# Peptides against a protein of PDB entry 6RGO, part 30

Target 1, 392 residues: chain A of PDB entry 6RGO
Amino acid sequence: MALKLLGFNQDATCFSVISSNKGVTIYNCDPFGKCFELEKSTSNDEELDFLVEMLFSTSLIAVVDKTIGASKRKKLKIVNTKRKATICELTFPHEIMDVIMNRKIICVVLKSDQIFVYDISCMKLLRTIDVRGEKLKSTSKFRNSEAVGDIGVRVSLSTDNNSILCYSSYSKSDKENAPLNDIVVFDALKCIQINVLPAVHQSNIVCIACSPDGMLMATASEKGTIIRVFKTIDTENDEPILVNEFRRGSRPSRISEMKFNHDNTLLACVGESDTIHIFALPVTTTEADANEDDTLQQSSHSLSSSINGLQYISKGLANRFGKIIVSKIPTQSQQRHVAYIKIPENAKYRIGFPKDTTNTIHICGEDGNYLVYSIPRNEVGPCTLVKSNTFD

## One batch from the design tools (peptide; aimed at target 1 N80 I87 C88 M123)

Design b2_p8_3_s2 (made by RFdiffusion4, then SolubleMPNN; from b2_p8_3, 3 letters changed)
Fold by OpenDDE base, seed 4:
Structure b2_p8_3_s2 (fold): chain B 392 residues (1-392), chain A 8 residues (1-8)
Amino acid sequence: as target 1 above (392 residues)
Amino acid sequence: FDIFSLLE
């Protein structure tokens, strides 16, 4: 049977799959088993396509049936899985490309490069974000997105209540073919732009992960060779703070998903390669208030050393060519993975970090494997398989 | 409406 992975929920307690014969199935991770099924609405041998976003371990799912007809692809159903009942249905002007949620916010990404932000509690529209902006409305040449592999707006939402939304945006370059290489950080609750990270990659951003607390974001471009981790909110001299630069590999390979663990110590990535990579983030030691009142009176030695006056080199007319401030992302030493998982070639996998075990990763494959791995703490090496289950 | 009031 052909399986298509929809992914893990926010806490990796459940994952969703499309089964060609059954429709959508949601599995519980522990105890392992089916917890919900959404039957196929049609008897046709059409390839099933769905978006399903689950709200943690709750009975709330958002569902988009993308299988049949342009009309269904524009409908978002909010469903109670326990009652098997539609709570509400929203219809959009364009095809739904992505749906993300937390306990406060649901975001709906459209093929029009619009993000609709809703208060999940009442399904009230809080904001419509037009990522193309007002200027590009005139050049509504719909990129015939059929031919160029789905380069659209990418989004990630913090799983906490702060509801930090990170999304890819078009660079401010007057070029008709501006890449989606900017990141906007947005407070989805207050509907305020917090930060803009310009030109974080040279090519379109194809994957974004926000940390659970919304303090970090990871980005990958179409090349998928370098992953960059930034602070979301904090800036240094109005410039983006690069926390880490990771090298996934030397060969281009699309990254399909990235996830932080719940304590922001690990970043995992998966994609078209035979390897899930896990990277260690530096633990920001919060300066513990070492109120060590250690009164060590060490002496006043007055080393007055006369740093001599280096001369006034002249005020030459540096011409006003607008240097595109390609923010010189400091050449941090590109770090490698600390851990890895080998996966079958051509098998699509999804990843999730469970909340309770920061050194455990859940993975599921279109091969029908649900696998739990332990991540090594003190050594660089393979992850250890702890649990395996199969699904169909 | 409160959607969470509709969740069991």
Scores: peptide ipSAE 0.340, ipTM 0.920, DockQ to the pose 0.648
OpenDDE base, seeds 1, 2, 3, 5: peptide ipSAE 0.338, 0.339, 0.320, 0.275; ipTM 0.920, 0.919, 0.916, 0.901

Design b2_p8_3_s3 (made by RFdiffusion4, then SolubleMPNN; from b2_p8_3, 3 letters changed)
Fold by OpenDDE base, seed 4:
Structure b2_p8_3_s3 (fold): chain B 392 residues (1-392), chain A 8 residues (1-8)
Amino acid sequence: as target 1 above (392 residues)
Amino acid sequence: VNIFELLK
């Protein structure tokens, strides 16, 4: 049977799959077992396509049936899994491409490059973000998105209550074919843009991960060779702070998913390659208030060194060519993975970090494997398989 | 209606 992975929930306590025969199935990770099923609405041999986003281990799921016809692809259902009942239904003007949520916010991404931000508690629309902006409404040649692969607006949302939304945006270049290589950081609760990271890659961003606390974001382009990690909120001289640059590989390979662990010490990535890569992030030692009152009176030596007044050479004519200063992301030494998992070639995998064990990763495959790995702390090497289960 | 009340 063909399985299609929908992914883990925010705390990796559950994962969702599409089974061609059954419809949507949600599995609990521990104890391992089926916890919910949504039967397919039709007996047709049509390939099942769904979006399912689960709110942690709660009875709330958001569901989009993408299997049948253009009308259903525009409908978001909020379902109570315990009651097996639709509690809310929303209809959008365009096909739903993605749905992400936390305890405060639902974000709905449309094929129109619009993000609808809702207060989850009342399903009130807080904001419509038009990523194309008002200027591009005139040149809405619907990119026949059939021929251009899944290049659309990518989103990631912090799993905390701060609800930091990171999304890919079009560069301000007057080129009709501007890449989706900017990142906008958005406070989804206050509906305020916090930051803009311009041109974080040379090509379209295809994967974004926000840290659970919303303080970090990871980005990958279509090339998937380099992963960049930035601070989301903090800036240095109004420029983006690059925390890390990781090399996944030398060969181009699409990254489908990235995740931070719950303490921001690890970043995992998965995609079309035979390898899940796990990277270590530097622990930002918060400067503990070492109120060491160490009164050391060390002496006043007045070294008055007379640095000489080198002359004001008046070279005037700075030509006004607005070089788009592509902020040279400082060439940090590209770090490699600290750990890895080998996966079958051509098997799509999804990843999740459990909250309680920062050195454990959950993975599930379209091969029907649910696997729990231990991540080595002090050594670069393979992860150790701790638990294995199968699903169908 | 608070959606979380509908989850109870």
Scores: peptide ipSAE 0.356, ipTM 0.921, DockQ to the pose 0.770
OpenDDE base, seeds 1, 2, 3, 5: peptide ipSAE 0.342, 0.345, 0.335, 0.317; ipTM 0.918, 0.918, 0.916, 0.911

Design b2_p8_3_s4 (made by RFdiffusion4, then SolubleMPNN; from b2_p8_3, 4 letters changed)
Fold by OpenDDE base, seed 4:
Structure b2_p8_3_s4 (fold): chain B 392 residues (1-392), chain A 8 residues (1-8)
Amino acid sequence: as target 1 above (392 residues)
Amino acid sequence: MDIFKLLE
């Protein structure tokens, strides 16, 4: 049977799959088992395509049936899984490309490069973000996106209540073919842009992960060789703060998903490669208030040394060529993974970090494997398989 | 409408 993975929920307590014969199935991770099924609405041998986003371990799911016809692809259903009932239905002007949510916000990404931000509690529209901006409305040559592997707006949302939304945006270059290589950080609750990270990659961003607390973001381009981690909110001299630069590999390979663990100590990535990579983030030691009142009176030595000699280098007319300030992302030493999982070649996998165990990762494959791995803490090496289950 | 009340 062909399985298509929809992914884990925010806390990795459940994962969703499309089964060609059954429709959508949601599995509980522990105890392992089916917790919800959405039956196939049609008897046709059409390839099933769905978006399903689950709100943690709740009975709320957002569902988009993408299987049949342009009309269904524009329709979001909010479903109560316990009651098997549609709570509400929204129809969009364009195809739904992605749906993300937390306890406060649901974001709907359209093929038009629009993000619709809703208050989940009442389904009130808070904001429509037009990522193309007003200027590009005139050049609405719909990229015939059929041929170029779906380069659209990417989004990630913090799983906390702060609801930090990170999305890819077009660079401000007057080029008709501006890459989606900027990141916008957006407070989805207040509907305020917090930060803009310009040109974080040379090519389109294809994967974004926001940390659970919204303080970090990870980005990967079409090349998928380098992963960059930035602070979301904080800036240094109005410039983006690069926290980490990770090397996934030397060969180009698309990253399909990245996730932070719940304490921001680990970043995992998965994609078209035979390897899930896990990277360690530096623990920001919050300076504990070492109110060590250690009164060491050490002496006042007055080293007055007279650094005189900064000579007047002359005011030469530096011509106003607008240097595109390619923010010189400081050449941090590219770090490698600290841990890895080997997966079957050509098997698509999804990843999730459980909340209760920061050194555990959940993975599921289109091969029908649900696997739990322990991540080594003090050693660089393979993860250890702790639990395995199969699904169909 | 409060969706969370509809999940109870």
Scores: peptide ipSAE 0.389, ipTM 0.935, DockQ to the pose 0.765
OpenDDE base, seeds 1, 2, 3, 5: peptide ipSAE 0.382, 0.382, 0.374, 0.338; ipTM 0.934, 0.933, 0.932, 0.923

Design b2_p8_4 (made by RFdiffusion4)
Pose (drawn by RFdiffusion4):
Structure b2_p8_4 (pose): chain A 327 residues (1-135, 151-284, 335-392), chain P 8 residues (1-8)
Amino acid sequence: MALKLLGFNQDATCFSVISSNKGVTIYNCDPFGKCFELEKSTSNDEELDFLVEMLFSTSLIAVVDKTIGASKRKKLKIVNTKRKATICELTFPHEIMDVIMNRKIICVVLKSDQIFVYDISCMKLLRTIDVRGEKIGVRVSLSTDNNSILCYSSYSKSDKENAPLNDIVVFDALKCIQINVLPAVHQSNIVCIACSPDGMLMATASEKGTIIRVFKTIDTENDEPILVNEFRRGSRPSRISEMKFNHDNTLLACVGESDTIHIFALPVTQRHVAYIKIPENAKYRIGFPKDTTNTIHICGEDGNYLVYSIPRNEVGPCTLVKSNTFD
Amino acid sequence: YDLTDYLE
């Protein structure tokens, strides 16, 4: 089958790709190279490694499952790339759905909507967050820099009226203090959540409305959350998969089950800005590095890696600059 | 556990 289940780095330095053939490879961007290659851990053809989230450019990797079910739900391994050795092997009572890391905090998301927060220096569990214990699935996002700030979707106070709903809660994982609770920002479920690298901004994606809403995160007034801007969906409602924020928080990238990738600018310093054409029934992932604000890195399941440029003052499409092919 | 060396 195709080379599916792409994972994208925080610093846009490299990307994680599960080659359907054998193991998982991690490439670099500049210069492009085979950075790390995981050996054979397979027994059938269509069984897939699912979840890999990494540090910036380091040797520290978070790896989850290999087998379809033998050791999947309850595993987390911490591996050094230069020596291929497992250091700590943590076990969890449910199935892992997502893992997000940063320089200070490691988050592990379970299928039962439990979020385990660790101080990465000693792997002491800071707090267990019973989201489904209070009231598709939970989508969680986190800031990249220090003062790492956690964002997760939570159910509303209408559990009696119906089973599924989605509001937003802002949480400071550094001090384990809940900062702001946002109300029901959508009339539908939440599909994907993106938080700014500095932790000051947040994006939300609805399944039905397909309108991205941006709220201030921490400095927002206590009385009411502050809405920043909204972005035009386009001609057709489409499911969104992954969104990213620029380092200066002037740009927002959006990708999903659509023909095009949309680029949204920010009035921090409207409907549409830059659009990148994309093959229809193929899936891609997004990133952009810290070095420049004009370059957008693209990861594709078709086997191609592309680097596009952004037009500052023109509403035109992006211009392709550099490309390379996968394995 | 101690992972301070890997955080450098």

Design b2_p8_4_s1 (made by RFdiffusion4, then SolubleMPNN; from b2_p8_4, 4 letters changed)
Fold by OpenDDE base, seed 3:
Structure b2_p8_4_s1 (fold): chain B 392 residues (1-392), chain A 8 residues (1-8)
Amino acid sequence: as target 1 above (392 residues)
Amino acid sequence: VDLSSLLE
C-alpha cells in the first residue's frame, strides 16, 4: 500500500497520512489508533495528492485535494471531523502550495508567491501578502520550466496566539533570478511586518521553522548543510539576531521539515538523509530577578565564550548596506547535533514534539512506522526508542 | 462562517 505522509499537528497528538486505497487518515498518537478518515472522491487508481492541516486535537481540518484537475488544487475545504462535514470552501486564483494554521490564523500559500492570511474564527481575509512585490511582476513569465516547481515561498507560523508568521522572500537584487534567501517576520494578527532578515543563505530557503512562542526562527537552504537560528525580533540590546549556526552534514541533502520543541531547548530536522538530527539551543535565561541567596556554584561552563568571534564589521559601512546579518561565521563555530535517530534509507519521515514531554520526539514514516523516541539530556548520542506502532 | 466552536 502506498502511504504519503502529511505530518503531525502542532502538539504531536495526531498525524495525517494519505492511503492510496482509502484517502486521508488521521491517527491519534496516544492511545494509538485511527481517529478520522476522509474517503477519496474518485474510484480511479490515480495517485492521491492532498494537503491536510489539523488544528491541534480539535475537530477542525483544512483540506486541499490536489489529485485531479487544476480547479481542485485551488480549493481549500474547512472540515469538521466529528460531523464529517465541509463547513466552508474557499477558491483561490492559483494552485494552493501550502496551508498552515494556529488557534487564530490560517495562512494559505499560492503558486503565485502570494500568502493569504485569514482570521480562523470567521474565515475573514486579514491580508494578502504579495512576496514578489510590484517590481518583480514582469519577470514571472520565464518560470515556465517544469523544474522550477520545487522553488516557492516557504512559511512557518508560531503555534501560540501571537501568530508570528515567518516567510521566505526574494532578495532586492535586480537579477532576473533573485533567490528566495530573505526572511520576513510578520505579525499575522496585527498585519504588521516586524523584521526583515536579508540574505540568510546564499541559495533559496527551502525550509523554515518558527518556535511555538514566535521568538526564534530556523532556516535551511537548498544545500541543507547549515541550519541557522535567528531571533525574530530585534532586542533593544545589541544582541546578535543570529543566535545559532548548526551543521547537519558536509554533503548536500534536502531538509523537508524542522521543528522546535515546546520550550525552545531543541531543534529537530528531517529530510532526504538517513538521519534525523536534534540540536540543543542555549537556554537564554531571561534574568528573572533571582533574589540573592543560594550559593550553589554549579560550574555550568557556559559555551557562551566562543560565539564572541563575530567580527563586528565596523559600524561605519553598515549604514548604507542593510544589516549584514550573516557575517562569515568561522566554520569552527558550527555546532553539531546533540542527538540523532537513524531512519530507513529512502523512507520519508515527519517529526513532532509533544507538549508535555520536552525530551520526547514523535516520528512517522511512509514505511508505516509511528515511533516515539527519548532524547538524551546529558550526552551526545542516539535517541532511545520508547514506543512503536504500525499503520496502513 | 463561525468556526469558534471548533477552536476549543
Scores: peptide ipSAE 0.318, ipTM 0.931, DockQ to the pose 0.852
OpenDDE base, seeds 1, 2, 4, 5: peptide ipSAE 0.306, 0.312, 0.310, 0.257; ipTM 0.930, 0.931, 0.931, 0.918

Design b2_p8_4_s2 (made by RFdiffusion4, then SolubleMPNN; from b2_p8_4, 5 letters changed)
Fold by OpenDDE base, seed 4:
Structure b2_p8_4_s2 (fold): chain B 392 residues (1-392), chain A 8 residues (1-8)
Amino acid sequence: as target 1 above (392 residues)
Amino acid sequence: VDLSSLLS
């Protein structure tokens, strides 16, 4: 049977799949088993296509049926899984491309490069973000959607209540074919733009992950060779802070998903490659607890070494070409994975980090495998399989 | 629409 993976929920307690025969099934991870089914509305042998976003372990799911005609692709259903009832239905002017949520916010991404931000508690529209901007509407012919594959606005939302929304935006280049290589950081609750990271990659951004707390963001381009991690809010001299640059590989390969673990110590990535890569992040020691007043009077030896005058390197005209964030990180400091999981070639996998076990990763495949791996802490190596289940 | 009861 053809399975399509929809992914894990925010805390990796559940995952959603499309089964060609059954429709949408939601599985609980522990104890492993089916917790919800949404039957297919049609008897036709049409390839099922759905968006399903589950809000943690709650009874709330957002559903978009993309199987049947252009009209349903514009409809978002909010469903109570316990009642098996649609609570509300929203209709959009364009096809829904993505839906993300947390306990405060639901964001709906349209094929028109619009992001609709709602208060989830009442489904009140807080903001419509037009990523193309009003002025570009006239010249942006809808890129004929047939040949332009999965190039669109990408979004990620913090799983906490701060509701930090990261989205890809078009660079300010006057070129008709401006890449989606800027990132906007947005407070989805206050509806305020917090930060803009210009030209974080040379090509379109195809994957974004926000950390659970919204303090970090990972980005990958179409090349998928380099993953960059930035601070979302903090800036240094009004410039974006690049925290990490990771090398996934030397060969181009699309990254489909990235996730931070709950404590921001690990970043996992999955995609078209036979390998899930897990990278270690530096633990941000909050300097706050260093107030232990250990008054060790180490003596003031005044080594006055006169570091002589390095000369005036002239203020050459830094031409206003859009500053690609040139990695200030030397190419030698590109960190590799600390752990990995081998997966079958051509099997699509999704990843999730459980909240309670920071060194555990959940993965599920279109091959019908749900797998739990332990991540090594002190050594670079393969993850250890801890639990396996199958689904149909 | 009130969804508050589903957010807990």
Scores: peptide ipSAE 0.381, ipTM 0.945, DockQ to the pose 0.856
OpenDDE base, seeds 1, 2, 3, 5: peptide ipSAE 0.374, 0.371, 0.370, 0.296; ipTM 0.943, 0.943, 0.942, 0.927

Design b2_p8_4_s3 (made by RFdiffusion4, then SolubleMPNN; from b2_p8_4, 5 letters changed)
Fold by OpenDDE base, seed 3:
Structure b2_p8_4_s3 (fold): chain B 392 residues (1-392), chain A 8 residues (1-8)
Amino acid sequence: as target 1 above (392 residues)
Amino acid sequence: VDLSELLK
């Protein structure tokens, strides 16, 4: 059967797929097995297309049926999986492009570049973010929505209760074709913009990941060669907002998904390439617990020297041009992966990090493979396969 | 709409 991957839930305890014959199926990861099925709405041999977002291991899913004509692509259903019942249905003015959620917030991204933010507990609208509205002061021309099919607003939401929303926004450049290369950081609970990261890439941002705690954000452009990691909040200590720059590869390749692990020590990426890349993040030791004595002084020396090259941007020009966050980072500061997984060519994969095992990654493929890998801690190399299952 | 039972 043709499978289409929808992805893992926030804690990688479940994943969802579209099966051409059945509709939506949700699998539990451990013990492995089917936990929910949603039948297709049509008897026709139409190619099934759905958005499905599952809230952790709960009985709540958000479903958008994209199979049938332009009217249903505007409908969000909230479904109770235990009752097999639609609890509520929301209709939007435009096609739904994405749905993300945590225990507090659900965000709905429209083809109009609008983000609708809801309180999930009651489905009350908290905010409508119009990502174009900030640009509308200069550009009267709606981009003909037909031609630029795959470039839209990208979003990521923290899995915690802080509900930090990161989204791509249009650069303030007077050019009619301004790229989606800014990032806005938004407190979705308070409905307050907390940061803006201008021009984080030269081209449109196509992938964003927020850390579980909302303190970090990763971005990739259409080139998919460089991944950048940023702090979401400006720290008082004038610390650089750009924490890491990772090189996925030398060849352009689309990144479809990125995820942090639950302790912010790892960032994984997957896409059109034959390789899942896993990067190590520097542990931000908050200096608070540094009182215990133990002597592991030695190995810290080597990493400090390479960061000092960023200091020489003279204080004088910073006042007139807004926060230039992306200086020319020397190509030497671009870290490689610490671990990798080889996947079949042309198979789409999704990734998830389980909560209880920070050195484990779950992956699933449109080839019908669910795989669990162990990530090496002390060496650069391949991940080790721990468990495999198949699904149809 | 009350979804509080599903958030547990």
Scores: peptide ipSAE 0.354, ipTM 0.940, DockQ to the pose 0.856
OpenDDE base, seeds 1, 2, 4, 5: peptide ipSAE 0.339, 0.345, 0.351, 0.290; ipTM 0.938, 0.939, 0.941, 0.927

Design b2_p8_4_s4 (made by RFdiffusion4, then SolubleMPNN; from b2_p8_4, 5 letters changed)
Fold by OpenDDE base, seed 3:
Structure b2_p8_4_s4 (fold): chain B 392 residues (1-392), chain A 8 residues (1-8)
Amino acid sequence: as target 1 above (392 residues)
Amino acid sequence: VDLSELLS
């Protein structure tokens, strides 16, 4: 059977797959088993294509049938899984490329580089974001080449109620082929732009992850060799917005998904490579007012000292050219993974972090494997397989 | 549309 992975929900309690014979199936992770099935609308042996986003362990799913005809690709269905009923259907002017949600917001990404932001409680439109802006509408004619289908606006949404939306945007270069290498940070509830991170990569951004609390964002370009982690908000302190730079590999490889764990201590990435990489984030100890007392000299040699090599390009030239966020960080400051998982070559995998176990990762493959791994804390090495199940 | 019953 051909399986196509749709991914995990926000807390990794469920994952969604397309089965060629049945349609959409949702699996529960613990106890492992089928929890929902959506039958295919067609008897034909056509390749099934769907977008499905599940809201945590709730009965709410968003579904886009992309299998047949340009008209269906423009329709978003909100489905109650318990009732097996469509609650509402929205039709968009363009093909739906992505859908993301939390308990407050649904974001719908269109092929037109528009993001529609909805209040999930009532499905009211809060904002339409035009990522091309008014000036770039003229150049849209030439992207009729079939090969350009893979370069679009990428989005990630915080899983918390703050609803921080990060999306890729076009650089302000007057070049006809401006790359999608800027990031916009947007408060989806207030409909306010919080920040703009210009030129975070040299090429188009193809993967974005927002932390659960919306405080951090990870980005990867088409090269997929470097992952950058940024603060989403400028702190009043002169702290660098770029907090980490990770090296996935030396060879180009597409990253399809990245996720933070629930406490922002780990970042995982998966893609076309035979390896899931897990990176450790430095815990920003917010100095809570630690009262004076207990002298336990645990010599945690904080690796904090080596990041000071950010050459402050002198304050004088920065005023006219917007915040150059990506100084040439020396290649020596690029951290490697702390943990990894080997996956079958050419198997597509998806990743999820469970809420209650910060050192556990869930993965599922188009090979029909659902796997639970333990992440090592104190050593660099392979993850340990804890549980395995199969699905069809 | 009221989705409140599904958000819990």
Scores: peptide ipSAE 0.370, ipTM 0.943, DockQ to the pose 0.854
OpenDDE base, seeds 1, 2, 4, 5: peptide ipSAE 0.357, 0.360, 0.366, 0.297; ipTM 0.941, 0.941, 0.943, 0.928

Design b2_p8_5 (made by RFdiffusion4)
Pose (drawn by RFdiffusion4):
Structure b2_p8_5 (pose): chain A 327 residues (1-135, 151-284, 335-392), chain P 8 residues (1-8)
Amino acid sequence: MALKLLGFNQDATCFSVISSNKGVTIYNCDPFGKCFELEKSTSNDEELDFLVEMLFSTSLIAVVDKTIGASKRKKLKIVNTKRKATICELTFPHEIMDVIMNRKIICVVLKSDQIFVYDISCMKLLRTIDVRGEKIGVRVSLSTDNNSILCYSSYSKSDKENAPLNDIVVFDALKCIQINVLPAVHQSNIVCIACSPDGMLMATASEKGTIIRVFKTIDTENDEPILVNEFRRGSRPSRISEMKFNHDNTLLACVGESDTIHIFALPVTQRHVAYIKIPENAKYRIGFPKDTTNTIHICGEDGNYLVYSIPRNEVGPCTLVKSNTFD
Amino acid sequence: EEIQELLE
């Protein structure tokens, strides 16, 4: 099959790619190279490694499953790339759906909507967050920098009226203190959530409305959450997969089941800004590094890696700069 | 301890 299940780094330095042939490879951006290659751990052709989230540019990797079911739901391995050795192997009572890391905090998301928060220095579990225990699936996002701030979608107080709903809760994972609870920002379910690297901003994606809403995170008034701006969906409602925030928080990237990738600017310092054409029935992932605010890195399942430029004052499409091909 | 070393 195709080279599916791409994962993207926080610092846009490198990306994670599950080659359908054997193991998983991790490439670099500058200079481009085979950074890490995981050996054979297979027994059939279409069984896939699912979840890999990494540190910035380091040797520390979070790896989850290989087999379809032998050791998938209840595994987490911590591996050094230079020596290929497993250090800590944590087990969990449910199936892992997503893992997000930063310099201070490791988050593990379970299928039962449980979120395990770890101080990464000693792997002490800070708090278990029973989201489904209180009231598609939960989408979680996290700040990259320190003062790492956790954002997760939670159900509303209408569980009696119907089974599924999605509001937003802002949580400080550093001190394990809930900061702000946002109401039902959508009339539909929440598909994907993105949080700013500095933790000050947040994006929300709806399945039905397909309108991205941005709220202030922490400095927002206690009385009411502050809405920042909204962005035009385009000509057709489409499911969104992954969104990212720029380092200066002036730019927002959006990708999904669409022909195009949309770029939204921010009035921190309107409907559309930059648009990148994309092959229709192929899936891509997004990132942009810290070095410049004009470069956007693109990861594709077709086997191509592209670097586009952003027009500051023109509503035109992006300009391609650098490209390379996968393995 | 080993994780702390990697974090350095």

